# Peptides against a protein of PDB entry 1EBD, part 103

Target 1, 138 residues: chain A of PDB entry 1EBD
Amino acid sequence: KASYEGKVAAEAIAGHPSAVDYVAIPAVVFSDPECASVGYFEQQAKDEGIDVIAAKFPFAANGRALALNDTDGFLKLVVRKEDGVIIGAQIIGPNASDMIAELGLAIEAGMTAEDIALTIHAHPTLGEIAMEAAEVAL

## One batch from the design tools (peptide; made by RFdiffusion4, then SolubleMPNN)

Design b2_p26_5_s4 (from b2_p26_5, 9 letters changed)
Fold by OpenDDE base, seed 1:
Structure b2_p26_5_s4 (fold): chain B 138 residues (1-138), chain A 26 residues (1-26)
Amino acid sequence: as target 1 above (138 residues)
Amino acid sequence: SAIEEKARARLGEKRFADVLAILEEA
């Protein structure tokens, strides 16, 4: 297993910080391991007075990540406690730049952690980590 | 690095700091 470097190799963002108020503008940093984010960060939500659950699930517990021997990192859901709505997500780990799209869609649709937890994800896949993190938020 | 500074410029200072914080959690 490779050690975490936190090295930024490239970056991409679908929006600009001054762009229209879209909640789910993805930001991808092609670091090693890869980093992707959409919506609120946990501290950002707290700073704005939003009571949130930060539900975290590690790739070390994901079957596909284990099979790939690429288990560094985690998925984090930022869930508003009041109604269970997902308002942000961060992924550090394999395929983060692509997997963030599911969570971007969920945020734009106003979906809850329960909605994702109840969504059947193929097994074994990296993407099923979203379901696992959602279950943590319940 | 130059890449990190580019990322900072694109993400903004606050979002870049948040990304760094997440990277440190891993």
Scores: peptide ipSAE 0.257, ipTM 0.748, DockQ to the pose 0.043
Fold by OpenDDE base, seed 3:
Structure b2_p26_5_s4 (fold): chain B 138 residues (1-138), chain A 26 residues (1-26)
Amino acid sequence: as target 1 above (138 residues)
Amino acid sequence: SAIEEKARARLGEKRFADVLAILEEA
């Protein structure tokens, strides 16, 4: 593990934070590696008494990330155990700020990890990591 | 840093702490 304190270069928040719960708002932290988040963090869900699966898949195992020689980080899905619904996602790694949109859509639509796992992602792509993380959650 | 303080002000203390925690996992 590495310390990331002092490595935040910028931040962006979609929507209107003053009018909407932060859980529903995508947030990007322009660190190295880049970090994006939407919905619940794992510990946040636990603090609220939600039983969750935290499914991680590393970019080091993603074919496109390997081809780009940019393999630091991971995708994490926060999945509610009772029904398999995705309630949060975090991405640290290449193209995180753009890739978070797929998972934001999934959360807003009330999709399950199974829905993402069954969605065909083009090979090889960075986005394929969402399908891999969803399979871990099954 | 000034950028971190801006992020903290926008996200709030709790969510900013969650972001820092996830970064430490990488």
Scores: peptide ipSAE 0.328, ipTM 0.787, DockQ to the pose 0.044; fails the geometry check
Fold by OpenDDE base, seed 4:
Structure b2_p26_5_s4 (fold): chain B 138 residues (1-138), chain A 26 residues (1-26)
Amino acid sequence: as target 1 above (138 residues)
Amino acid sequence: SAIEEKARARLGEKRFADVLAILEEA
């Protein structure tokens, strides 16, 4: 059901031109479903020799997504194995473009997956998926 | 497509490829 071709409304990368590659610059593709990314992709981290855990949690298992009947996609956290620090995140699914902000903040602040996992997220919410993915990384 | 070319221009080649890869996981 995920489709990029013909369904992209806009692309956005905040704050800097494409030539400037800062880790914590969010990128959003307004496709159906939306795609948002901040920091490292899993393969990017591996290519740079960073040992990572890729923790993935599907919207199909998120209570709010189920209630909204919008369960396509997932959230993926890219966590540095040595210290548990979140270095990247990708979201495909409902409200991805807005939800990426929490993870952008976490990355900029040098937070760990444990920090997110222990942060109380309201239930049921889409944002709860970040906590669920963080728990997978533990 | 024209949309993809715009995305490529905005994100850069590497980031665009990574986005496409992640989209294919869904």
Scores: peptide ipSAE 0.289, ipTM 0.777, DockQ to the pose 0.043
Fold by OpenDDE base, seed 5:
Structure b2_p26_5_s4 (fold): chain B 138 residues (1-138), chain A 26 residues (1-26)
Amino acid sequence: as target 1 above (138 residues)
Amino acid sequence: SAIEEKARARLGEKRFADVLAILEEA
């Protein structure tokens, strides 16, 4: 896979300072590729002693992304192993800034990877990648 | 850069670093 250049290409428009302890507050950076995050990062969870599964699914395997010819990146779910609850999500790729909303809702509601995996998404859509990543976590 | 400084200010240092790390995974 390709590597990112290692710098942010655009300012953050959404999110809160990391000093604010909000679990389901989204952060969006309109970089190229676009980046969105909500809840825990994988390493953050590990540093806090939370045993997690990091489930990734690439946009290169998403039908809508292929149709758009925009397949860079992935969705990552951070799932607590103990109970399968989603505690974080990151999206690098097309429509990340909008797609993060679904996952923010899921985290706030205390949903599990199974809940997302069992949620039918319209086909073909970028949003299906959340369902696919959730299946990886099962 | 100005863009990075704006992002850092908005996200905070820790989350900014996490964003950079996740971008590098792509």
Scores: peptide ipSAE 0.310, ipTM 0.795, DockQ to the pose 0.050

Design b2_p26_6_s1 (from b2_p26_6, 10 letters changed)
Fold by OpenDDE base, seed 2:
Structure b2_p26_6_s1 (fold): chain B 138 residues (1-138), chain A 26 residues (1-26)
Amino acid sequence: as target 1 above (138 residues)
Amino acid sequence: SAALAARREEFERRTLAILLEAAAAR
C-alpha cells in the first residue's frame, strides 16, 4: 500500500496522473492478531449493488492454528453470487499478512470460490483456511 | 487528496470492525 501510494504520488507530481485502485491493493496491519484485506468488503459490495455471499471460516477450526496455539480470528471471502467470482477477502489471525497474497492473486485472476475449493493445500497449514472458506461459499 | 483520505478512513473503520468481530467471537 504505502509504496504504491508513494509511486502514484510521484507520477502525479511529474504530470502523469495515476490512480490508487483499492480493489487490487492489499492492506495489512501488523497487529496481534494480524489483519489483512484485499478487494471488496461485504458492505462495500452491497453499497455498490453487488449481490454477494460472505463466507467465513474460523482459525479455531484450522489444524495448523490449533497446533500453534494461535486460533484467534477468521478468514472471510466476499463472493459475487452471479458467477461465484471472488471479489474480496479479509483475514484476521496468524500469518494474515502473507496469506492475503494468495487471495489477491485469485481476485486479480478472476477466480471463483470453486477454483480455490478445488486447489489442494498442504496439510496441516494455515493456508487451508482459504480452501475451507471457499467451500463454505459453494 | 480528499478521495485518498476518505478511502484510508473507510479502511481503518472496516479494519476496526473486523477486529471487534474477532474479539466478540472469543
Scores: peptide ipSAE 0.025, ipTM 0.505, DockQ to the pose 0.033
Fold by OpenDDE base, seed 1:
Structure b2_p26_6_s1 (fold): chain B 138 residues (1-138), chain A 26 residues (1-26)
Amino acid sequence: as target 1 above (138 residues)
Amino acid sequence: SAALAARREEFERRTLAILLEAAAAR
């Protein structure tokens, strides 16, 4: 049970302006645990009338996180129900600041949860949690 | 620029939302 000690080092990664209204600049907070987000939040999507699946997977179930003894937090995918397209992602946990880049790429490319679920992730890695969360969305 | 100010405001809003979600998930 990590105490979220707010060492807020907010780095604005200046992403390229995407022409797609869905692609937001990644937001990163270098807290313990780290926090990162790209694209829509679940509530933001709902407020805009987008029907979404929020697929969540905990770091407590990730083999690499267990091996590191750093299991606080989760990954959440925000998936549009109509077509399975990933429109947002949030990560709270180890290496969230770097792991958000995969999901940023997926959103910019218009990938689905199925595309991520079918992508082979190395085992055991923290990044494997993206695949696990994508499987939850199917 | 107005665009840079809007991006900063969005970043701050989203940062806060992440932290609030993290706090609620405990």
Scores: peptide ipSAE 0.026, ipTM 0.526, DockQ to the pose 0.038
Fold by OpenDDE base, seed 3:
Formats: C-alpha cells, structure tokens, sequence
Structure b2_p26_6_s1 (fold): chain B 138 residues (1-138), chain A 26 residues (1-26)
C-alpha cells in the first residue's frame, strides 16, 4: 500500500498521467459475450515501460460456466511484476459487466494477485475465475 | 477535451484488440 501510493504520487508530481486517472473507470460492452475492462491493458503497460505479467484463465475451465453451457472467453489480469499489484483487468464472457466490479475494487485498493488468490470464492461460481487467474500470476 | 477524446479512442482500439483475441480463441 504505502509503496504504491508513493510511486503514484511521484508519477503525478512528474507530470506523467497517473495510473489512477485512467485505471478507475470501468468500461462495459453489452455484446454476446459481454466485454468489460478496468485499468491498464497489457500493451498499454508495456508502452509505458511497466514490466507486467498477463495472467489469463478461460471460462471453459470454470465449473459454473460449464454448468451454464456458457464457456466462451476469459479473464485477464495485468499484474506489475515488481510488487505483484493488479493494475488492470479484462473480462470477456458470462456476467463480465458485473464481475469487473471486484477487480475494479482490487485495483483501487492497490491489492496484489496474492490477495485475490487467497480470497475464498464460493463454489461453484463464475467469480472463481478471478482467483484462478490470480493464481496463474503468482 | 481533445486529450480525453484521444484517450477514449485509444481505449476503444485496445478493447477491440482484446475482442479480436477472444474471437480467435473460439
């Protein structure tokens, strides 16, 4: 937390667009499948010189998605390698428009992939895919 | 502002790239 706040403050003082001004606003496309995004895209982070892990987990491996017969798409976490902090997330798949809120909260709170991986999600749920993607980032 | 419009256009471009990646993975 304190290290993240210090870096964001230093970047803001240096006149760099703070990650905060772009990271905080979720975007949703109500397509089939739904598409949602919050924070950095992987390529955006790379273009800004941020070393990232892009952790991707498919809905085809999620027990609830299988039970619903709605397994198209994936969740992607964009994790900063230096400290494991989640700086972006993208979801394409069932309930993406609502599921993005958990990850938006995690990004705003400066949470790590480990924090999400250690959070117990109810079984079987679509939300478990966030935990699975976080485990891939470790 | 022109800067906000440019950021939105870049966001839309990147969102489209992710949608195309998902479509290719079907």
Amino acid sequence: as target 1 above (138 residues)
Amino acid sequence: SAALAARREEFERRTLAILLEAAAAR
Scores: peptide ipSAE 0.022, ipTM 0.511, DockQ to the pose 0.035
Fold by OpenDDE base, seed 5:
Structure b2_p26_6_s1 (fold): chain B 138 residues (1-138), chain A 26 residues (1-26)
Amino acid sequence: as target 1 above (138 residues)
Amino acid sequence: SAALAARREEFERRTLAILLEAAAAR
């Protein structure tokens, strides 16, 4: 299906003005498919000398996405290899604009990929893709 | 198939470019 550019929105997470809070501010593109990002991109982390794991899981393997016949895209976690802390996330696919909030929270809280992987997600949901991507990082 | 893989890769590349542009617009 042809993708189209939608409205760009930058959201701010409620916090104290810090460099960390700036990293955790989500950006959303209401395109088809939707696009969302929070924290580091993989290349940005590498350019800053952070050793990262880029854990990617496709919507084509998500049960809810299959049921919706909306399987374009993926979720990517950018995980700091030293400690397993999630430092960034990108979502391209169904409901990316809402799904990025979980990952924004995870980044702000200093959560690891293990924390997300061990969090029970309802089945079948789009949100399970965060858990699946976190498992890839382990 | 190789054609399907290439199509997915191109789609991912284009969508990542949109994300990077959105991030730069902040």
Scores: peptide ipSAE 0.062, ipTM 0.605, DockQ to the pose 0.043

Design b2_p26_6_s2 (from b2_p26_6, 9 letters changed)
Fold by OpenDDE base, seed 4:
Formats: C-alpha cells, sequence, structure tokens
Structure b2_p26_6_s2 (fold): chain B 138 residues (1-138), chain A 26 residues (1-26)
C-alpha cells in the first residue's frame, strides 16, 4: 500500500497524467473472444511522446487457457520505460472483461511491471497471464 | 507453423482495432 501510494504521489508531483487524471476507465467488448482495455494503448502513448515497452503474452501459452481449450488472443501491458510503471493494458481472450479490473487497479495505484511480476498468482489461472506479460516487460 | 502464426497475427490485428474503436467511443 504505502509503496504504491508513494509512487502515485511522486508521479503527481512530476505532472504525470496517471497520477492526476482518472485514466483507468475500462472499455469492454463482450465478443468471443472478449476484448478489454484500460489506460493507454501503445500508439497513444507514443503519440504523446511517452517511451514505452509493449509487453505481450499469448493465451496459447497460459496453462488455464489450454485446459479450457480457449487460447485465442493475448494480454498486452503498456509500460513506461523510464520507471517501469504500467500505464495501459489490453486483453483479448477468455475472461478479459473481468481480468481487466486487476490491471485497472494496478494502473490507478501506480504499480510497476515488477510489482505484478513479483506477485504470486494461483496456478493454474487465467490471471497468471498478467504476471507473465509483466515478466516480458522486465 | 508459419500459416498458423500469420492467422494469429491477423486475428490479433483485427481484435486490437475493434478494441481501440470501442475505447474511442467512450
Amino acid sequence: as target 1 above (138 residues)
Amino acid sequence: DAALAERRAAFEARTEAILLAAAAAK
């Protein structure tokens, strides 16, 4: 808690949008597969001059997705390169509409890819894909 | 399999476009 609050405060002082504006407004399309987004898309961040890492991990490599035989799509994290802070996320795949909430929380809390990568996720779950994508961003 | 990889890439591109459009409509 305190670490994340400190990050948000530091970003607010630095004038970063993620700390001063409500940026974590989710968008969801209840298609098959589901689609969900929160925060910046990669190109939006680039257009604003933010240097980002786009870390993508496929559901085809997720153990729970394989067990469900539902492996289409991916999770993408948009990570600010300077400090590793997550500023956006896109999910196309199983349970995207619910999984986006974890990433919305992470963005609002000013969490880094490292914070997610070091968070133990239950195995096997779809949620592990967030951890895997975060590891790609490191 | 190169054909599978290409089909996946095309699927991802289409779905990303849909998602971007949905986000812009908010």
Scores: peptide ipSAE 0.193, ipTM 0.720, DockQ to the pose 0.028
Fold by OpenDDE base, seed 2:
Structure b2_p26_6_s2 (fold): chain B 138 residues (1-138), chain A 26 residues (1-26)
Amino acid sequence: as target 1 above (138 residues)
Amino acid sequence: DAALAERRAAFEARTEAILLAAAAAK
């Protein structure tokens, strides 16, 4: 947040149009396992009256996580029911701090769960969990 | 194992709560 707000402020001072979009700003906790979030949590969406699907997939079912012996946690997608658009994501698990960037990009681009589900991820990778969670939302 | 599943669910709930708090603070 603060770093992004600093960029917005610098752009405003430079006379460029800029806005802070808090929906696409990631939050990260560098714990073990790592935690990362971008966009809406399920309850936040519900509190705002948005009908959502919360699609969850565990790292314990991911081949790369198993190979690393690092299977704690999950990836969750928050998908708007009306149009299938991803509006939030949470990751607790290995490499969450880096993996959240894919989902931040998806949210900014207005992508659907179908778009992610149809994107081939390399095998075996931790990134496959995003594809798997997207399939759960379908 | 039901006990393992319960411990995992509790861990996930705690970490998700921490993540929500961190997101709100940033």
Scores: peptide ipSAE 0.182, ipTM 0.710, DockQ to the pose 0.035
Fold by OpenDDE base, seed 3:
Formats: structure tokens, C-alpha cells, sequence
Structure b2_p26_6_s2 (fold): chain B 138 residues (1-138), chain A 26 residues (1-26)
């Protein structure tokens, strides 16, 4: 089961507490638009020899962002190809500072893009963009 | 509009670089 293999891989990475702490701590910039990140950037993963998918979805295609007339930016997931586990996320856009917490939880739990894609998000919401980006990674 | 798409891509790249720098400083 891909989910079981992903859990074993996540536990192997957890053997380095200082590296795990660095990856799990979110960074937030309260600019306009807001910016937030947790875990790996795409280039950091590549530099470490991790084969990744960078799945990106724009706020310009999000129903709630359109209704709020606040459509600048995107959500990006960094997904390890081997097992589909989410190892990083970046958000530029409305409510990025709060929305990063869902993805931080997903990374800490060793969740896959499929886990997020199969999670029902209320429609229309800003948070729905995480589901849309996860579907891009499939 | 290709010019608008290019400007948006440049903005996204700059903001991603700021996030990377902020994360590395922690």
C-alpha cells in the first residue's frame, strides 16, 4: 500500500530531529499578498537528489478568491515522486498565513497528495485550493 | 496577454525567493 510505504519513509526521515524541526517550522511574510512556506522548496529537494513534482494552482481559478476580488498568487505543493508524500508547500495569496497550517499538518503526518485530494473542502472557500493543487500532483 | 503572464511569473519568482531567504534565516 502506497500509504504504508510513505509512512515508513516519513519515519526514516524523522530520525534526524534537527532537520525535521527545520523542515516543519513555517515561514510567514505578512505582505500584500501574504506569503507562507513550510518544508522543502522544489530546488532544495532537487539539490538533495529528491525526485519531486511541483504542483501549482492559481488563486485566479479559486471561486472564493474570485468572489473576494483577491486573486493574486498561487499554492504550490512539493511532492516526492517515489511515494506521493508531500514534503513542502508554498502559498502566495489571500489568507496564506493561516492556510499554511493545513499543509504543515499534512507534512508532519506524512500525508500524500492523494490524501489531500480526497479530503472534502467546503465550496467555495480559499482552502479548496489545497485540494485543487493536490489533484494536479496526481 | 503574454506580457501580463510574464509579469506575474516574475512576481511569483521574486516572492518565492523572499520566502526561501526567510526560511533559511530561521
Amino acid sequence: as target 1 above (138 residues)
Amino acid sequence: DAALAERRAAFEARTEAILLAAAAAK
Scores: peptide ipSAE 0.204, ipTM 0.727, DockQ to the pose 0.031
Fold by OpenDDE base, seed 5:
Structure b2_p26_6_s2 (fold): chain B 138 residues (1-138), chain A 26 residues (1-26)
Amino acid sequence: as target 1 above (138 residues)
Amino acid sequence: DAALAERRAAFEARTEAILLAAAAAK
């Protein structure tokens, strides 16, 4: 957290908007499918001059989602290219409202896409999609 | 299936717009 906050502060000193408050607060829409977000959207990062990778993985390719016959949507990671740090995440799909918590934790801790990609997720699970999206970002 | 791919892309765009609006309302 402190390391991530230090990096965000350095960017703010360079004339960028303070992103700390926006990054930390999740948004959830309990629709069908569910929608959840934390941190930056891709276009918000670009508008602030942050060079990002948007790594997307579909629930249609997730083994648990297939087994549940609930494959609408995707997980998207917004990854800062400079250092691989995850600065945002969006989930549309099954259990999105709960799954966003893992990515909120990762963002608050200043984790990279590599950190998530190297974290073993149980197979087959919906949560495994976070690992798959992180691998796309590498 | 190009028609399925197009429908998926349209669904994703609409749902992302809803999420963005929800985030901006906070």
Scores: peptide ipSAE 0.198, ipTM 0.727, DockQ to the pose 0.033

Design b2_p26_6_s3 (from b2_p26_6 with D1S T8R V11F D12E M18A Q23A)
Fold by OpenDDE base, seed 5:
Structure b2_p26_6_s3 (fold): chain B 138 residues (1-138), chain A 26 residues (1-26)
Amino acid sequence: as target 1 above (138 residues)
Amino acid sequence: SAALAARRAAFEERTLAALLAAAAAR
């Protein structure tokens, strides 16, 4: 947030058209398990009248999380039902603070759940949970 | 076990609610 707002201000001073877009600003809590969020929560989207799919996949079903014996939590995608575009994500679990960056990129790029589901993730990784949650949204 | 699954689900929902509340307080 603060570093991004500082960048937007610097770009505006340099005469570049830039606005603070809070849609893809990540929020992280370094707890055990870690917590991360970017974009809409499911209820926020519903309160704005957006028809959404909430696709959830548990770390207890992820091969890397099982191998690490760290299987608490889940990844949730918030997908706009009209066009399949990812508008939010939440992660509770191992490496959530770093894993949220892929989903932040997907939201900023206007990617769909299909785009992530068709992206090959290395096996076995924690990152595969994003692909698995995207497949749940199809 | 079903009891462990229910405890995990309840933890996840409380954590998600706390994240939402923290986002709304900004």
Scores: peptide ipSAE 0.091, ipTM 0.652, DockQ to the pose 0.032
Fold by OpenDDE base, seed 1:
Structure b2_p26_6_s3 (fold): chain B 138 residues (1-138), chain A 26 residues (1-26)
Amino acid sequence: as target 1 above (138 residues)
Amino acid sequence: SAALAARRAAFEERTLAALLAAAAAR
């Protein structure tokens, strides 16, 4: 947070539009599979002129999802290319409604894809998909 | 602020609409 607020302030001083208050408010749809989102969608970021990496990892490659026989969907991270900061996430898949909270915390803290990739996730868990998607963004 | 709360609510509505559209396209 403080480091991110410092970067936003530095961008303001540099004459960049410095008030992208990333609203890390989660939205959830309890469908089968569940859908969740926080922050920017990839297209929303592009429409605002933000250059982004959209890192996607499928639940079909997640060990816990395979063990649950629930492998539909993916996690997508929306990462700002300039500084690697996570600005959005979408999850369609098992436990998306709960898993979005980690990514909401990461966005509000101003974490990077590297911060998530270097965070140890328990194996095998659904949560590992956030780490795997973060590694794709590096 | 009331302005921040209104911006948050509008963001939630847009995000939910996008998720619903994505779910319906499956």
Scores: peptide ipSAE 0.025, ipTM 0.509, DockQ to the pose 0.038
Fold by OpenDDE base, seed 3:
Structure b2_p26_6_s3 (fold): chain B 138 residues (1-138), chain A 26 residues (1-26)
Amino acid sequence: as target 1 above (138 residues)
Amino acid sequence: SAALAARRAAFEERTLAALLAAAAAR
């Protein structure tokens, strides 16, 4: 947040067009398990009148999480039903702090759940859970 | 275990609520 706002302010002072998009700013909590979020929560989208799919996949079904014996939590995608665009993501589980970056990029680029579902993730990895959650949203 | 599943679900909901509250305060 603060570094991105500082960049936008510097660009504005330099006479370049720039805007702060708060939807794509990640939030991370380095707890056990780790917690991360970017974009809309399901309830925020509903309160704004956005019709959404909340697609959830558990780390207990991820092959890498099983191999690491670290299977607590889930990934959740918040997908707009009208066009399939990803508007939010939440992760509770192993490597959530780093894994949120893929989903932040997807939201900033206006990607769909189909774009993530069709992206081949290496097997076995924790990152496959993004693909699995995207498949649940289809 | 139904008791373990209920504890996990309650933890998830509290964690999401805390993240939502922290995001709304920014």
Scores: peptide ipSAE 0.096, ipTM 0.655, DockQ to the pose 0.033
Fold by OpenDDE base, seed 4:
Structure b2_p26_6_s3 (fold): chain B 138 residues (1-138), chain A 26 residues (1-26)
Amino acid sequence: as target 1 above (138 residues)
Amino acid sequence: SAALAARRAAFEERTLAALLAAAAAR
């Protein structure tokens, strides 16, 4: 948020037209395990009356996490049931701070769980967990 | 073990609650 708003302000001061338009702001905690979130939590969506699927996939089932011996946590997708659009994501686990950017892009672009599930991820990677969680949402 | 699974689940729930609280405070 602050860095993005600062960039928009700097562009405006430089005489370039720029606007702050964003659907999702990522939040990261650099703990062990790392924690990241973007968009809606499942409960926030429910409190707003949005009918959602909460699709969860554990790092204990991810081939790269197993190879790293770092299998604590999960990825959760929050998917709107009416159209399959991803409206939120939470990650607790290895590389959560960087992996949240893919899901932030997916939310900003209005992508569906199907779009992520049909995207080929490199094997073995931590990023495959996004594809696996998207498949759970189908 | 069932005890390890229950401990992991409880850790995950506390962590999600902390993330939600931190997001709501911004």
Scores: peptide ipSAE 0.115, ipTM 0.678, DockQ to the pose 0.032

Design b2_p26_6_s4 (from b2_p26_6, 10 letters changed)
Fold by OpenDDE base, seed 1:
Formats: sequence, C-alpha cells, structure tokens
Structure b2_p26_6_s4 (fold): chain B 138 residues (1-138), chain A 26 residues (1-26)
Amino acid sequence: as target 1 above (138 residues)
Amino acid sequence: AAALAARREAFERRALAALLEAAAAR
C-alpha cells in the first residue's frame, strides 16, 4: 500500500495521471498460519452483484504441505462466472505471504482460472495449490 | 473425524473473517 501510493503520488506530481487501484493491493498477516488476500472476497463480489465461483482447495490435499506437516488452511479463488476471470484470491496456510504474488499477477493480467489450471507448477510445491483451486473452478 | 473437520472449518472461517477485516482496514 504505502509504497504503491507513494509511487502513484510521485507520478501524479510529475504530471502523469495515475489512480491508486486498491483491488490489486495485497493484504498480508504474518500469523501462524499466514493469511493473504488480493482482489475481491467472495462476499464483496456478491454484494456488488458479481456472480462468482468460490473455488477452494485445502492444504491438507497438497503433497508439499503434507510433507512439511503444515496442512492447515486453504487457497480460495474468486472467479467471475461470466468469463472465468480471477477477480480475487485468499490464502490461509504455509507461505501464503509469498504465494499471493502469483495470484496478484494473474488478477492484474486479467487471467482466467483456465490460464492458471494450464500453467505447469513445479512438483511437489505449495504453489501447485493455485493450479488445483483453478481446476475446481472449471 | 467429524469433530476435527468441524473444528478445522471453524478455524478457517475465523481466519478468513480476520483477513477480511485486515484488508478492509487498509
């Protein structure tokens, strides 16, 4: 937030029109387990009249999370039903603070759940849970 | 099994609510 707002403000002062997009700004809580979010929560999208799929995959089903004995939580994708575009993501679990960056990039790029599902993730990794959650949305 | 699943689900709901509050406070 503050770094991005500072950049937007500097660009505006330099005569480049810029707006702070808060939708793509990640929120992170460095708890155990970690918590991260970017874009819409499922309820926020519904309250705005967006018809969404909430695709959830648990870390208890991720091979790397099992190997680490750290299987608490899940990844959730918020996918717009009309076009399959990812408009939000939430992660509660191991490495959530770093894993949210992939989904932030996907949202900024206007990617679909299919784009993530077709992206080959390294095996076994925690990151595969994004692919698994995207497959749930198809 | 069912009691463990219900406890996990209750934890996940609380964590998601806390994350929503933290996101909204920004």
Scores: peptide ipSAE 0.295, ipTM 0.805, DockQ to the pose 0.033; fails the geometry check
Fold by OpenDDE base, seed 2:
Structure b2_p26_6_s4 (fold): chain B 138 residues (1-138), chain A 26 residues (1-26)
Amino acid sequence: as target 1 above (138 residues)
Amino acid sequence: AAALAARREAFERRALAALLEAAAAR
C-alpha cells in the first residue's frame, strides 16, 4: 500500500493520470502460516449487495503442500455470480505472500473463475490451488 | 477426526478475522 500510494502520488504530481485502485492493493501478514488478501472479502461483497460465490480449496488437498508437510490453511476466491468475475481472494498458507500476486493480476484484468480454472499450473505446485479453487466456483 | 476438523475450522476463522482486520487497517 504505502509504496504504491507513494508511486501514484509521484505520478500525479508529475502530471500523469494515475489513481489508487484499493481493490487490487494486496494486504500481507508475514506470519506462520502467511496470510494474504486482495479485493473483496465475502462479507464485504455481501454488505455491498454483491451476490457472490465463495470458493474455498484447502492446502491439505494440494500435492506440493503435502510434500512440504505444510498443509495448514486454504485459498478462497470471491466470485461475482452475475458474470463469474473474480472480485477478491484470500490465502492462508505456504507462500501466500507471493501467490496473491497471480490473483491480484486476475482481478485487475477482470478475469473469471473459468479463466483461472482453464489456466494450466505446473504440477506439483502450490499455485495449483488457485486453479482448484476456481474449479470449485464453476 | 471431528476434533481435528473443529480445531482446523477454528484456526481458519481466526486467521480470516486477523487478515480482514489487517486489510481494513490499511
Scores: peptide ipSAE 0.250, ipTM 0.781, DockQ to the pose 0.034; fails the geometry check
Fold by OpenDDE base, seed 3:
Structure b2_p26_6_s4 (fold): chain B 138 residues (1-138), chain A 26 residues (1-26)
Amino acid sequence: as target 1 above (138 residues)
Amino acid sequence: AAALAARREAFERRALAALLEAAAAR
């Protein structure tokens, strides 16, 4: 927490837009499959010199997606290596437009991949894929 | 206010473009 507050303060003093004002605006495409994103893409983080883990989990391994016969796509977390903080997420798959809100909240709150991995999700749900992708980032 | 709105719209357009590129790469 204190180290992140120091970086955000340094960027604000330098006249850079706060990373906070950009990091949690969701983008949604109501295609088949649905597409959603919040925060950094992996390449955007790399281009800014942020060392990241890109943790990906497929809907084909999600119990609810299998039961619905809707298994196309994945969830991707973009996790900063220095502190484990989630700085971006992309979802391509069932209910992506609604599921992006959990990850938007996690990014705005400065949560880690560990915080999501330790959060109990109901079984079987599509939302469990966020927990599974967070476990891949540990 | 207007500069913040213009920055938000520019970010949303870039995020959407990158998301569409990621979807097309499958």
Scores: peptide ipSAE 0.108, ipTM 0.633, DockQ to the pose 0.042
Fold by OpenDDE base, seed 4:
Parts: C-alpha cells; sequence; structure tokens
Structure b2_p26_6_s4 (fold): chain B 138 residues (1-138), chain A 26 residues (1-26)
C-alpha cells in the first residue's frame, strides 16, 4: 500500500510537464564544502514507500577533485529500483552548487541512471562523478 | 586508516543532515 502510493506520487511528479510545477527545486548551501540537493533524499523516498537504490561515489576517487586537492564529500543518486529513474541527488563537495543543475535536468526529463552512465563526460572533470555514481546504480 | 574513515563518515552524516534541514526550510 505505502509502496504503491509512493510510486504513484513519484510517477505523478515525473509525469507532469507543467511549466509551473518544478518537480525538483534545487537547494544549495554555500558552505565549505558546498552542499546541494535536488529531488528526493533517500530517507524521504523510503518514508513514502518508494523502493530506491542510493548510489554514492566519493570525490576522493574523482580525478579532477584529486588534481584540485579538494576531495571531501560525495555525490549520491537516489534511483527508483523499478525503472532506474533518477528521483533525487545530493552533492557535498567541490562545485556542488553548479553540478546539481545536470542532475536537476536529468530528474525533470525522467532520465535513468543508465542514461547518465552512458553519457560521455569530459576527462578530467568534477562532472564525471555523476557518471561514476550512475554506474554504481546499475 | 580506521580513525580517518570514522571522521569522514561523521562529517558526511552531519553534512547530509544540514542539507536536509536546509532543503526542508524552503
Amino acid sequence: as target 1 above (138 residues)
Amino acid sequence: AAALAARREAFERRALAALLEAAAAR
């Protein structure tokens, strides 16, 4: 029951191309490190009964973050298990405030973790961490 | 190694909690 209600809510959110109701309003905190979020947190999705994968990749494993000597934090994707659709993302780390926009676009477009994993990211970039986190969700 | 991992994990938990709070305040 709760899982079905959460699925219908997430599908209703993902299924309305309303130019007025953003499915995913980004939240940004300009701390050191920066923090950003869009869509569902893992716990919010679970509380609504959505079965999710929380795919996490650390900046300590990102080539650009290593080159910048700024390796604190991670990217987390919240992926719906039924269809692989990205329903949320959290970034704590370098350039989180700008990088959240790619994931906001992915959520608004109803993209899957596979869509991000198959997207070629420039090397070396911080943005590659989205691809790496998407690969963890497969 | 274990002490560094524990410090990292504690940082990540605090940062996620602060981000969740900031997102809920909008």
Scores: peptide ipSAE 0.248, ipTM 0.781, DockQ to the pose 0.033

